# Ledger of designs, part 162: peptides against a protein of PDB entry 5JXT

Target 1, 319 residues: chain A of PDB entry 5JXT
Amino acid sequence: SLLPKKEINVYIGMSEMQVKWYQKILEKDIDAVNGAGGKRESKTRLLNIVMQLRKCCNHPYLFEGAEPGPPYTTDEHLIYNAGKMVVLDKLLKRIQKQGSRVLIFSQMSRLLDILEDYCVFRGYKYCRIDGSTAHEDRIAAIDEYNKPGSDKFIFLLTTRAGGLGINLTTADIVILYDSDWNPQADLQAMDRAHRIGQTKQVVVYRFVTDNAIEEKVLERAAQKLRLDQLVIQQGRAQVAAKAAANKDELLSMIQHGAEKVFQTKGAFGTMAEKGSQLDDDDIDAILQAGETRTKELNARYEKLGIDDLQKFTSESAYE

## One batch from the design tools (peptide; made by RFdiffusion4, then SolubleMPNN)

Design b2_p21_7_s1 (from b2_p21_7, 9 letters changed)
Fold by OpenDDE base, seed 2:
Structure b2_p21_7_s1 (fold): chain B 319 residues (1-319), chain A 21 residues (1-21)
Amino acid sequence: as target 1 above (319 residues)
Amino acid sequence: SKEELQKLVKDSAEKFKKALE
């Protein structure tokens, strides 16, 4: 029988470089962040800010001129300049030692480019599929990864490309490097490994930048997922969760953690204390804290009814 | 508070502008 998947949110602090870029993004559009545009503030402008902040949470090198150089060489700076990469680098070593294989999902193909450079730098053998990958090349990559005795350790996928009904049950670990706005897209990605033919316990690690916009993206996705579940259970097909955030919700998301970001000189959380020098005990502590916060998050939304979930504006950034 | 955040953000933006000058 297929074992239930274990899902753990992994809360990760920003590197010093990420904090600087996060500040710069907020400062560039400060009037929009402060809500000074009022009713005239473009929803498109707010969505752009959200996308830049999400890029920053993933990797600062997603911005032009952020990569240190010349020379432009892949080195340890690719890892220590992004909190998620520091945790990923330690976690992948553990995953490899235990004889597991891993799917890494992102919304951003350009992040997969950085992850390819990382895989080459660390000597990890990988496959890749994104939205631009030809159909034949997708089949070839899947077959190469799923081959008995495959030397491919990592599969890099865009979340949406992974949604195409593929079977990757030869992997038992799933890393969601970022989250989709639609929690169903992430579930569909997990279901590539968590499917009939899986023989191992599937573990899903969802990376979440702590004290940043990604916490609010996660909360919104959890709210939507719970609402969708309750609608299905109650047969109330008409309660379409408003798929798109309104302007006030986007502003609240942008403002979340912004105060602490502006007050901070350097990195956040475990990244401030240990930087790239995380040991196995630090990773265990991060995973344990993440498991606790994941249970708390789920328990918060399990207590809410449909009417509460519909009215539940994320707590203001000022609460 | 909203007002404290707005002040911090404004002060940071002003510092950033001055550092680019």
Scores: peptide ipSAE 0.027, ipTM 0.548, DockQ to the pose 0.066; fails the geometry check
Fold by OpenDDE base, seed 4:
Order: C-alpha cells, then structure tokens, then sequence
Structure b2_p21_7_s1 (fold): chain B 319 residues (1-319), chain A 21 residues (1-21)
C-alpha cells in the first residue's frame, strides 16, 4: 500500500550575501516598501518586489553581477552564498547515502541552471525538465531517470513542468526548493513521487527562507489549501478563494522580516553560527525544528473555519 | 478586517522606517 507522505518545512537562514541583497532590494524600492505610494502604488510594482525577494531567497546569483568573477568558475561560493544551497548540499549527501533518489522542484528555470552547475560541481548525475524542454526531450529525460538501475540521482524540475501527469515513483525524496503561490501546484509536484507504484516512504522537504517573504508565501499557500479543502468538504464550491493577493497583502508580505533583515549584520540563524560548515547534527537540528514548526503551522490552520480563512488573518502577520 | 490589516501594515512600515534610521 502507498504510505502517507511525510512533509517537513525546512526553515533556512539567509547567508550574509542574501541578507545584503535582500537589504538592497528593499532599499531600492523603500518608498513602496514603506507604503508611501498609497493608493497610487501599482500592484505590478509590488509583485516585482515580491519576485526579487523570492529570487534572493533562492540564490543571490539570480541577479546580474552577483556572481563573483571573473573568472566565472563554479566553486564552493555557489553553495555558501545561499542558505538553501548549504542545506541542500548536506541533505543530498545524506539522501544519497541512504540509497534514495530525489526530485528537486523550483518555480525558477534559472535556479535550475544554478542547480545544474551545482550537480556538475558535486558530480551528481541528474535529469532536467523545465517549461522550455521539448516534449520528446521530456519523455527521454523521464525514461532515463526511471530506467531500472539508472545512475541519475537527481531530477531537476520546474514545478509546473513536473505537473504534466508524469510518473517519477523511482524517487522517494521530494525537495521543493521554493513554493508555488498555488499550493495545488506543489501537491501535483509531490504526487509525481507519491503515486501508485511507489514502494518507499515519500518524504517532502519544503525549503523556506526564515524571517523572509517566503514564510508569508507559505502561510498564504497553507491558508488557501485549507480553505479549498473545507470548501470541498462543505459543498460550498462557489466560494472561489480569491487566488490573487491584493496590494495590502503584498505590502504586508514584503514588510515581513524586513526590520530584522536591516538590523542583521551577516547571516541568519545557523548560517551565522556555522555557515557552510554544517555537520550532520546541525542538519538534524534544522529538520527537527522544521518538523515542529510544520506541526504548529498546520495546527494553526486546522483550527480555523471557512469564515476565518476567508478573512485575511492579520494577527499571524505581526506576531 | 481590511482596516486592521491597513493599520498593521502602517505600523510595520513605521517600525521599518525607524529601523532604517
């Protein structure tokens, strides 16, 4: 029988470089971040800030001129300059040692480019599919990955490209490197490994940059998912959850953690203490803390009714 | 409420301004 999937949010501190770039993004549009644009501030401008902050949470090298060089060489700097890469690098070593295979999902094809460079640098065998991958090449990559005795350890996918009904049950670990605004897209990605034909316990690691916009993206996605579930259960299908964040919601999301980011010198949390020198105990501590926070997050939304979930719960934004 | 959210956003923006100072 298919075992229930285990989902763990992995809360990851920003590297020093990410903190610096996060500050620069906020400073560049400080008037918008402070709400000084008022009613005239465009939703498009706020969405652009959100996108830049999410890029920063993923990897600072997603910005032009952020990569150290010349020479532009793949080295340890690709890892230590992004908190998610530091955790990923340690986690993948553990996953490989246990004889597991892993799907890595991102919203950003350009992050998959960085992950390809990382895979080459670490000597990980991988497959890739994104939105630009031709249909024939997608089939070939899936077949190569699913082949009995495949040496391909990692499958790199954009979340939406992975949504195409493909079977990847030859993997038992799923890493969501980032989250979709639509929690159903992430569920569909997980369901590539968590499907009929899976013989192992599927574990999903959702990377979340701590004290950053990604926490609010996650909270909003969790709220939407719970609302969608309750609406289905109660037969109230007509209450289309407002899928698009309003301007005030976007502004609140942008402002989340911003004060602490400006007050922080260097990296955040375990990244400040250990940097790239995380050991197995540090990873276990991060995973345990993540499992606790995941349970707390789920418990928060499980207590809310439809009427509460339809209200923008402002209280969770500022505690 | 929308008003509570606007107040919270405003209060956060004021805190954020003070942190930049």
Amino acid sequence: as target 1 above (319 residues)
Amino acid sequence: SKEELQKLVKDSAEKFKKALE
Scores: peptide ipSAE 0.020, ipTM 0.514, DockQ to the pose 0.054
Fold by OpenDDE base, seed 1:
Structure b2_p21_7_s1 (fold): chain B 319 residues (1-319), chain A 21 residues (1-21)
Amino acid sequence: as target 1 above (319 residues)
Amino acid sequence: SKEELQKLVKDSAEKFKKALE
């Protein structure tokens, strides 16, 4: 029988460069961040801020002029300038040593470009599929990855491209480098490895930037997932999960951690203490803390009824 | 507080603008 998948949220601090860029994004639209626009602030402007903050959480080189150069050469700076890359780099070494193979999902094709450069730099053999990949090339990439004795260690996918009815059960590890606003998209991505034909325990690592907008994206996704489950179980079809965040919800998400980001000089958490010099014990500590916080998050939403789950508790970062 | 954040953000934005000038 297929073993249940193990899901763990991996909470990761921002690098110093990410903190600086996160500050710049907030400063550029300070009036919107402060809610000074009130009812006049456009939802589009808030969504744009959210998108920029999510880019920052993924990698600062997603911004024009952020990459150091010339020369524009891939080096260790590609890793240490993004907290997620520092953790990924250590985690992939562990995954490889245990004889596992890994799917890495992102919402951002441009992040996959960075991950390709990283794979080349580290000598990891990989396959790639995104939204622009032709149908024939997708089949070829899947077949190359799934073939017996494949030397392809990593499969890079956009979450949407991975949501297609493909079988990748030759991988047992899934990394969600970022999260979709729709938790069902992430589940569909995981189900590429967690499917009939899988012989190993599937482990899913969900990367979450700590003290940033991604925590609120995760909370909202968990809330929506629980609500969807309860609606199905209770037959209450009328509970239209508010599909789109309102302006106040978006503002609260943008404000989350912003004060601490402005007060911070340098990196956050383990990134401040160790930077790129994370060892295996530091990774174990991050994973253990993540497993605890994952259980706590799930337990929080399991106790809530439909009516409570419909109220987005905008615990403002200021309450 | 919201007011403290507004001040911090404003002060940071002003410092950043001055550093780009």
Scores: peptide ipSAE 0.018, ipTM 0.542, DockQ to the pose 0.070; fails the geometry check
Fold by OpenDDE base, seed 3:
Structure b2_p21_7_s1 (fold): chain B 319 residues (1-319), chain A 21 residues (1-21)
Amino acid sequence: as target 1 above (319 residues)
Amino acid sequence: SKEELQKLVKDSAEKFKKALE
């Protein structure tokens, strides 16, 4: 029988470079961040800020002029300048030692480009599929990854491209490098490995930048998922429709952790203490803390009714 | 307070501008 998947949110501190870029993004649009625009502030402007903050949480090199150079060379800086890469680098080494194979999902094809550079730099053999990959090339990549004795350790996918009904049960580890606004997209990604034909325990690691907008993205996704489940269970089809965040919700998401980001000199959390020098015990501590916070998050939303879940109670960062 | 945060951000932005000059 297929074992239930284990899902763990991995809460990761920003690197010093990420903190600096996160500050710059907020400073550039500080009037919007402070809600000074009020009713006149455009939803589009807030969505742009959200997108920039999410890019920062993924990797600072997603911004023009962020990469050190010239010369532009792939080196350890690609890893230590992004908290998620530091954790990924250590985690992949453990996954490989366990004889596991891994799917890495992102919303951002440009992040997959960085992950390709990383794979080459570390000597990891990989496959890639994104939204631009031709149908024939997708089939070829899947077949190359799934073949008996495949030397491909990593499969890099955009979450949407991975959602296309493909079978990747030859992998047992799933890393969600970022989260979709639609929790169903992430579930569909996980179901590429967690499917009939899987022989191993599937483990899903969801990377979440701590004290940043991604925590609120995750909370919103968890809330929506629970709401969708309750609506299905209660036969109340009409309730699911409020998919898009309003201006106040977006503003609250942008404001989350902003004060602490402005006060921070250097990196956050374990990234400040250890940086790229994370050991196996540090990773175990991060995973254990993440498992606890994951249980707490799920327990919070499991107790809520439909009416409560429809109210986005953004605890304001100022309450 | 919101005003203190605005001041901190403004001061940070001014410091950052000066560091880029």
Scores: peptide ipSAE 0.015, ipTM 0.447, DockQ to the pose 0.075

Design b2_p21_7_s2 (from b2_p21_7, 9 letters changed)
Fold by OpenDDE base, seed 5:
Structure b2_p21_7_s2 (fold): chain B 319 residues (1-319), chain A 21 residues (1-21)
Amino acid sequence: as target 1 above (319 residues)
Amino acid sequence: SKEELQELVQESAKKFKEALK
């Protein structure tokens, strides 16, 4: 029988470089961030800020001129300059030692490029599929990954490209390196490993940059998922369609953690304390804290009705 | 149905993506 999947949000502090770039993004558009611009900030501008902040949460090298060089060489800096990479690097070692295989999903093909460089640097054998991957190459990559005795440890996928009905039950670990605005895209990604033919306990690690916009992306995704579930249960199809972020919601998401980011000169949390020197106990602590916060987050939304979920999208902008 | 569910979610996702443009 298929075991239930275990989902854990892994809350990760920003590196010092991420904090500096996050500050620069906010500073560039500070009038929009403070709401002080008497001209109603365009939704497009706010969405661009959101996209830049999400890029920063993923990896600072997604910005032009962020990578140290010349020479442009892959080194430990690729890891320690992004909190998610520091945790990923330790977690992948543990996953490999356990004899597990892993799917890594991202929204950003350019992040998969960084993850390819990382895989090469660490000597991890991988497959890749993104939105540009030809159909034949996609089949070949899946077959190469799924073949008996495959030496491919990692499958790198864009969430949307990986969502297309593929069976990857030869993996038992799923890492969501970032979250989709649509929680169903992430569920479809998880269902590549968590389906008929899986023989292991599927574990899903969702990376979330702590004290940053990604917490609000996660909250919004959780709200939407619960709303979608309740709409289905109650037959009220019309309610789910109103979930487009308004300008005030986008502004609130951008402002979340911004003050603390401006006050911080270094890294956040465990990244400030340990940086790239995370040990197995630090990873266990991060995973335990993440499991607790995941339960709390789920419990918060499970208690809410449709009307409450619709109100919470408005009230969380003012507190 | 699971299919109607997927369609509703896809439409919601499409509307969200269109509202982001």
Scores: peptide ipSAE 0.000, ipTM 0.268, DockQ to the pose 0.018
Fold by OpenDDE base, seed 4:
Parts: C-alpha cells; structure tokens; sequence
Structure b2_p21_7_s2 (fold): chain B 319 residues (1-319), chain A 21 residues (1-21)
C-alpha cells in the first residue's frame, strides 16, 4: 500500500548576502513598499517587487552581476551565499547516505542552472527537465533517472514541467526549493514520487525563507488549498477561489518581515550563528522546528470554515 | 548601483574566505 507522504516546511534564514540584496530590492521601490504610491501604484509594479524578493529568497546569483568574479568559477560561495543552498547541501548528504533519491522542484529555470552548477561542483549525478526541454529529451531524462541501477541521484525539475503526468516513483524524497502560487502545482509535483509504484515513505521538504515574502506565499497557498478542499467537500463548486492576489494583498506580502530585514545586520537565525558550518544537529534542529511550525500552520487553517477562509485577508493571521 | 552590489558581494565572499581559514 502507498504510505501517506510526510510534508515538512523547512524554515531557512537568509544569508548575509541575501539580507543585503533583500534590503536593496525594498529600498529601490521604498515608496511602493510603504504604500506611498496609493491607488496609482500598479499591480504590475508590486508583482515585479514580489518576483525580485522571491529571486532573492532562492539565490542572490539570480541577479545580474551578483556572482563573484572574474574568474566566474563555481566554489563554496555558491552555497554559503544562499541559506537554502546551505541547508540543501547538508540535507542532500544525509539523503544520499540513507540510500534515497531526490526530486528537486523550483519555479525558476534559472535556479535549476545554479543547481546544475552545484551538482557538478559536489559531484552529484543528476537529470534535468524544465519548460524548454524538448519532449524527446524529457522522455530520455525520465528513462535515465528511472532505469534500474541508475547512478542519477538528483532530478532537477521546474514544478510545472514536473506536473506533466510523469512517474518518478524511483525517488522517495521531494524538495520544493520554492513554492508555486497555486498549491495544486506543488501537489502535482509531489505526486510524481507519491504515486502507485512507490515502495518507500515519501518525504517532502518545502523550503521557506524565514521572515520573508515566502512565508506569505506559503500562507496564501495553504489558505487556498484548504478553501479548495472545503469547497469540494461541501459541493459549493461556485466559490471561485480568488486566483490572483489583489493589490493590497501583494503590498502586505511585500511588507512582511521588511522592517526586521532593514534592522538586521548580517544573516538570519542559524545562518547568522553557523553560516555554512551547519552540522547534523543543526539540521535536525531546523527540521524539528519546521515540523512544529508546519503542524501549527496546518492547525490554523483546519479550524477555519469556508466563510472564514473567504473573508480571511492576510491581516487576521496576526491576531 | 550594480557596482555597489558587486562590491558587497566581493566583500562578503572575502569575509567568508577569511572565516574559513
């Protein structure tokens, strides 16, 4: 029988470089961040800020001229300049030692480029599929990963490209490096490993940058998912879940953690204390804290009815 | 500026290389 998947949100502090870039993104558009643009501030401008903040949460090298060089060489700086990479690097060592295989999903094909460089640097054998991958090359990559005795440890996928009904049950670990705005896209990604033919316990690690825009992306996705579930259960098919964030929701998401980011000198949390020198105990602490916060997040939304979830603007999550 | 960002990145990289020694 297929075992239920275990889902854990892994809350990760920003590196010093990420904090500096996050500050600069907010400062560049400070009038929009402070709501000073009023009714004239375009939804497009706010969506652009959100996209830049999400890039920063993923990796600062997603910005032009952020990579150290010349020489442009892959080195330990690729890891330590992004909190998610520091955690990923330690987690992948553990996953490999336990004889597991891993799917890594991202929304950003350019992040997969960084993850390819990382895989080469660490000597991890990998496959890749994104939105630009030709159909034949997708089949070849899937077959190469799924073959008996495959030396491919990692499969790198864009979340939407991984959604195409493929079977990857030869992996038992799923890492969501970032979250989709549509929680169904992430579920469809998880279901590539959590499907008929899976023989292991599937574990899903969802990376979330702590005290940043990604917490609000996650909360919104969790709210939407719960609403969709309740609508299905109650037969109220006509409640179109608001597919797109409104302007005020986007503004509140941008403002989340901004003050603390401006006040912070250096890195956040465990990244400030240990940086790239995380040990196995530090990873266990991060995973345990993440499991607790995941339960708390789920419990918050499980108590809400349809009417509450429909009225639930981002403001009421702070009471 | 792009230049100030590059300087900050280089300084961060330098500090970390020094902390790894």
Amino acid sequence: as target 1 above (319 residues)
Amino acid sequence: SKEELQELVQESAKKFKEALK
Scores: peptide ipSAE 0.006, ipTM 0.359, DockQ to the pose 0.117
Fold by OpenDDE base, seed 1:
Parts: structure tokens; sequence; C-alpha cells
Structure b2_p21_7_s2 (fold): chain B 319 residues (1-319), chain A 21 residues (1-21)
């Protein structure tokens, strides 16, 4: 029988470079961040800020002129300048050592470009599929990854491209490098490994930048998922979860952790303490803390009724 | 507080704009 998947949120601090770029993004649109525009702030402007902050949480080199150079060579700076890359680099070594194979999902094809450079730099053999990949090339990549005795360790996918009903049960580890606004897209992605034909325990690691907008993206996704489950169970089809965040919700998400980001000189959390020098014990501590916070998050939403789940509790970012 | 954040953000934005000059 297929074992239940284990899902763990991995909460990761920003690197010093990410903090600087996060500050820069907030400072550029400070009037919008402060809500000084009130009703005058366009939803489009807030959505653009959200997208830039999410890019920063993924990797600062997603911004023009952020990559150090010339020379523009892949080096250790590709890793230590992004908290998620530092954790990924350690986690992949562990995954490989245990004889597992891994799917890495992102919303951003440009992040997959960075991950390709990383794979080449570390000597990891990989496959790639994104939204631009031709149908024939997708089949070829899937077949190359799934073939008996495949030397391909990593499969890089955009979450949406991975949603296309493909079977990747030859992998047992799933990394969600970022989250979709629609939790169903992430579920569809992890179901590529967690399907009939899987013989191993599937483990899903969801990377979440701590003290940043991604925590609120995660909370909103968890809330929506629970609401969708309750609506199905109770037959209350009328409770269309408001699919789109309103302006106040977007503003609250942008403001979350912003004060601490402005006060911070350097990196956050484990990135401040250890930087790129995370050891196996540090990774175990991060995973254990993540497992605890994941259980707490789930338990919070399991206790809420439909009416409570419809209220986006914008816990003020200023508490 | 919202007010403290507004002050910090404005001060940071000012410092950043000054550093870019």
Amino acid sequence: as target 1 above (319 residues)
Amino acid sequence: SKEELQELVQESAKKFKEALK
C-alpha cells in the first residue's frame, strides 16, 4: 500500500544579501508599505511588491545587477547569498547519501536557471521541465529520469509543468523551493512522486523564508486548503473561498516581518549564526523545528470552523 | 507598532536614497 506522505515546512532565515535586497524592495515602495496611499494604492502595485519580495526570498540573483561580477562565474557565492540554497545544498548531500532521488519544484523558471548552474557546479546530474519545454522534450526528460538505473539525481520542475499528470514515482523526496498561491498546485506537484508505483516513504520539504512574506503565503495557503476540505465535507458549496487577496490582506502580508528586516544588520536566524557553515546537526535542528511548527500550524487550522477560516485574520505585522 | 514601523521604514528609505547619491 502507498504510505502517507510526510510534509515538513522548513523555515529558513534570509542571508545578509537577501535582507539588504528585501529592505531595498520595501524602501522603493515605502509609501505603499506604510499604507500611506490608503485606498489610492493600486492592487497591481501591491501585487508587484509581493512578487519582488517572493523573488528575494527565493534568490537575490533574480534581480538585475545583484550577481557579483565580472567575472560572472558560478561559485560558492551562489549558495551563501540565499538561505534556501544553503539549506538545499546540505539537504541534497543527505538525500544523495541515503540513496534517494529528488524532485525540486519552483514557481519561477528563472530560479530553475540558478538551480541548473548550482547542479553543474556541484556535479549533480539533473533533468528539467518548465512551462516552455516542448511536449516531446518533456516525455524525453521524464523517460530519462524514470529509466531503470538512471543516473539523474535531481528533477527540476516548475510547479505548473509538474502538475500535468506525469509519473515520477522513481523519486521519493520532494522539495517545494517556493509555494503556489493555490495549495492545490503544490498538492498536484507532490502527487507526481506520491502515486501508485511508489515503493518508498515520500517526504515533502516545503521551504519557507522565516520572518518574511512567505510565512503569510503559507498561512493563507493552509487556511484555503482547510476551508476547501471543510466545504467538501459539509457540502457547503456556497462558501467560495475568496480566491484573490484583497488590498488589506496584501498590505498585511507585505508588512509582515518588515520591521525586523529594517532593524536587522546582517542575516537572520541560523544564517546569522552559521551562514554557509551549517553542519548536519544544524540541519537536524532546522528540520525538527520545522516539523514542530508544521504540526502547530495544522493544529491551528484544524480547530477553526468555516466562518473563522473565511476571516483572513491579518494578525498585525506590528504585534 | 504601525507608527514605529512607519518611522523605521521612512528612516531606512531616506538613508538608502542618500547612500545612492
Scores: peptide ipSAE 0.018, ipTM 0.503, DockQ to the pose 0.068; fails the geometry check
Fold by OpenDDE base, seed 2:
Structure b2_p21_7_s2 (fold): chain B 319 residues (1-319), chain A 21 residues (1-21)
Amino acid sequence: as target 1 above (319 residues)
Amino acid sequence: SKEELQELVQESAKKFKEALK
C-alpha cells in the first residue's frame, strides 16, 4: 500500500545579501509599501513587487548584476548568498547518503538555471524539465531518470511542467524550493513521486523564507486548500471563486516582515548565527522546528469554518 | 546601484572566505 506522504515546511532565514536586496526592493517602491498610493496603486504594481520579493527569497542572482564578477565563476558564493541554497546543500548531502533520490520543484525556470550550475559545481548528476523542454526531450529525461540503476540523483522541474501526469516514483524525496499561489499545483507536483508504484516513504520539504512574503504566500495557499476541501465536503461549489488576491491582501503580504527587514543589518535566524557553517544538528533543529510550525499552521486552518476562512484577511502587518 | 550591490556581494564573499580560513 502507498504510505501517506510526510510534508514539512522548512523555514529558512535570508542571507545578508538577500536582506540587502529585499530592503532595496521595498525602498524602491516605498510609497506603495506604505500604502501611500491608496486607491491609485495598481494591482499590477503590487504584483510586480510581490514577484521581486519572491525572486529575492529564492536567490539574489535572479537579479541582473547581482552575481559577483569578473570572473563570473560558479563557487561557494552561489550557496552562501541564498539561505535556501545553504539548507539545500546540507539536505542534499543527507539525502544522497541515505540512498534517496530527489525531485526539486520551482516556479522559476531561471532558478533551475542556478540549480544546474550548483549541480555541476557539486558534481550531482541531474535531469531537467521546464515549460520550454520539447516533448521528446521530456520523455528522454524521464526515462533516463527512471532507468533501473540510473546515476541521476536530482530531477529539476518547474512545478507546472511536473504537473503533466508524469511518473517519478523512483524518487522518494520532493523539495518544493518555492510555492505556487495555487496549492493544487504543488500537490500535483508531489503526486509525481507519491503515486502507485512508490515503494518508499515520500517526504516533502517545502522551503519557506522566514519573516518574508513567502510566509504569507504559504498561509494564503493553506487557507485556499482548506476552503477547497470544505467546499468539496459540503457540496458548495460556489465558494471557491476568490482565488486572486485583492490589493489590500497584496499590500499586507508585502508589508509582512518589512519593518524587521529594514531594521536588520545582517542575515536572519540561523543564517545570522552560523551562516553557511550549518552542521547536521542545525539541520535537524531546522527540520524539527519546521515540523512543529507545519502542525500549528494546519491546526489553525482546520478549526476554521468556510465563513471564517472567507473573512480571514491575512492578519495585519502590525500583528 | 548595480555597483553598490556588486561591492556588497564581493564583501560578503570576502567575509565568507575569511570565515572558512
Scores: peptide ipSAE 0.007, ipTM 0.387, DockQ to the pose 0.101

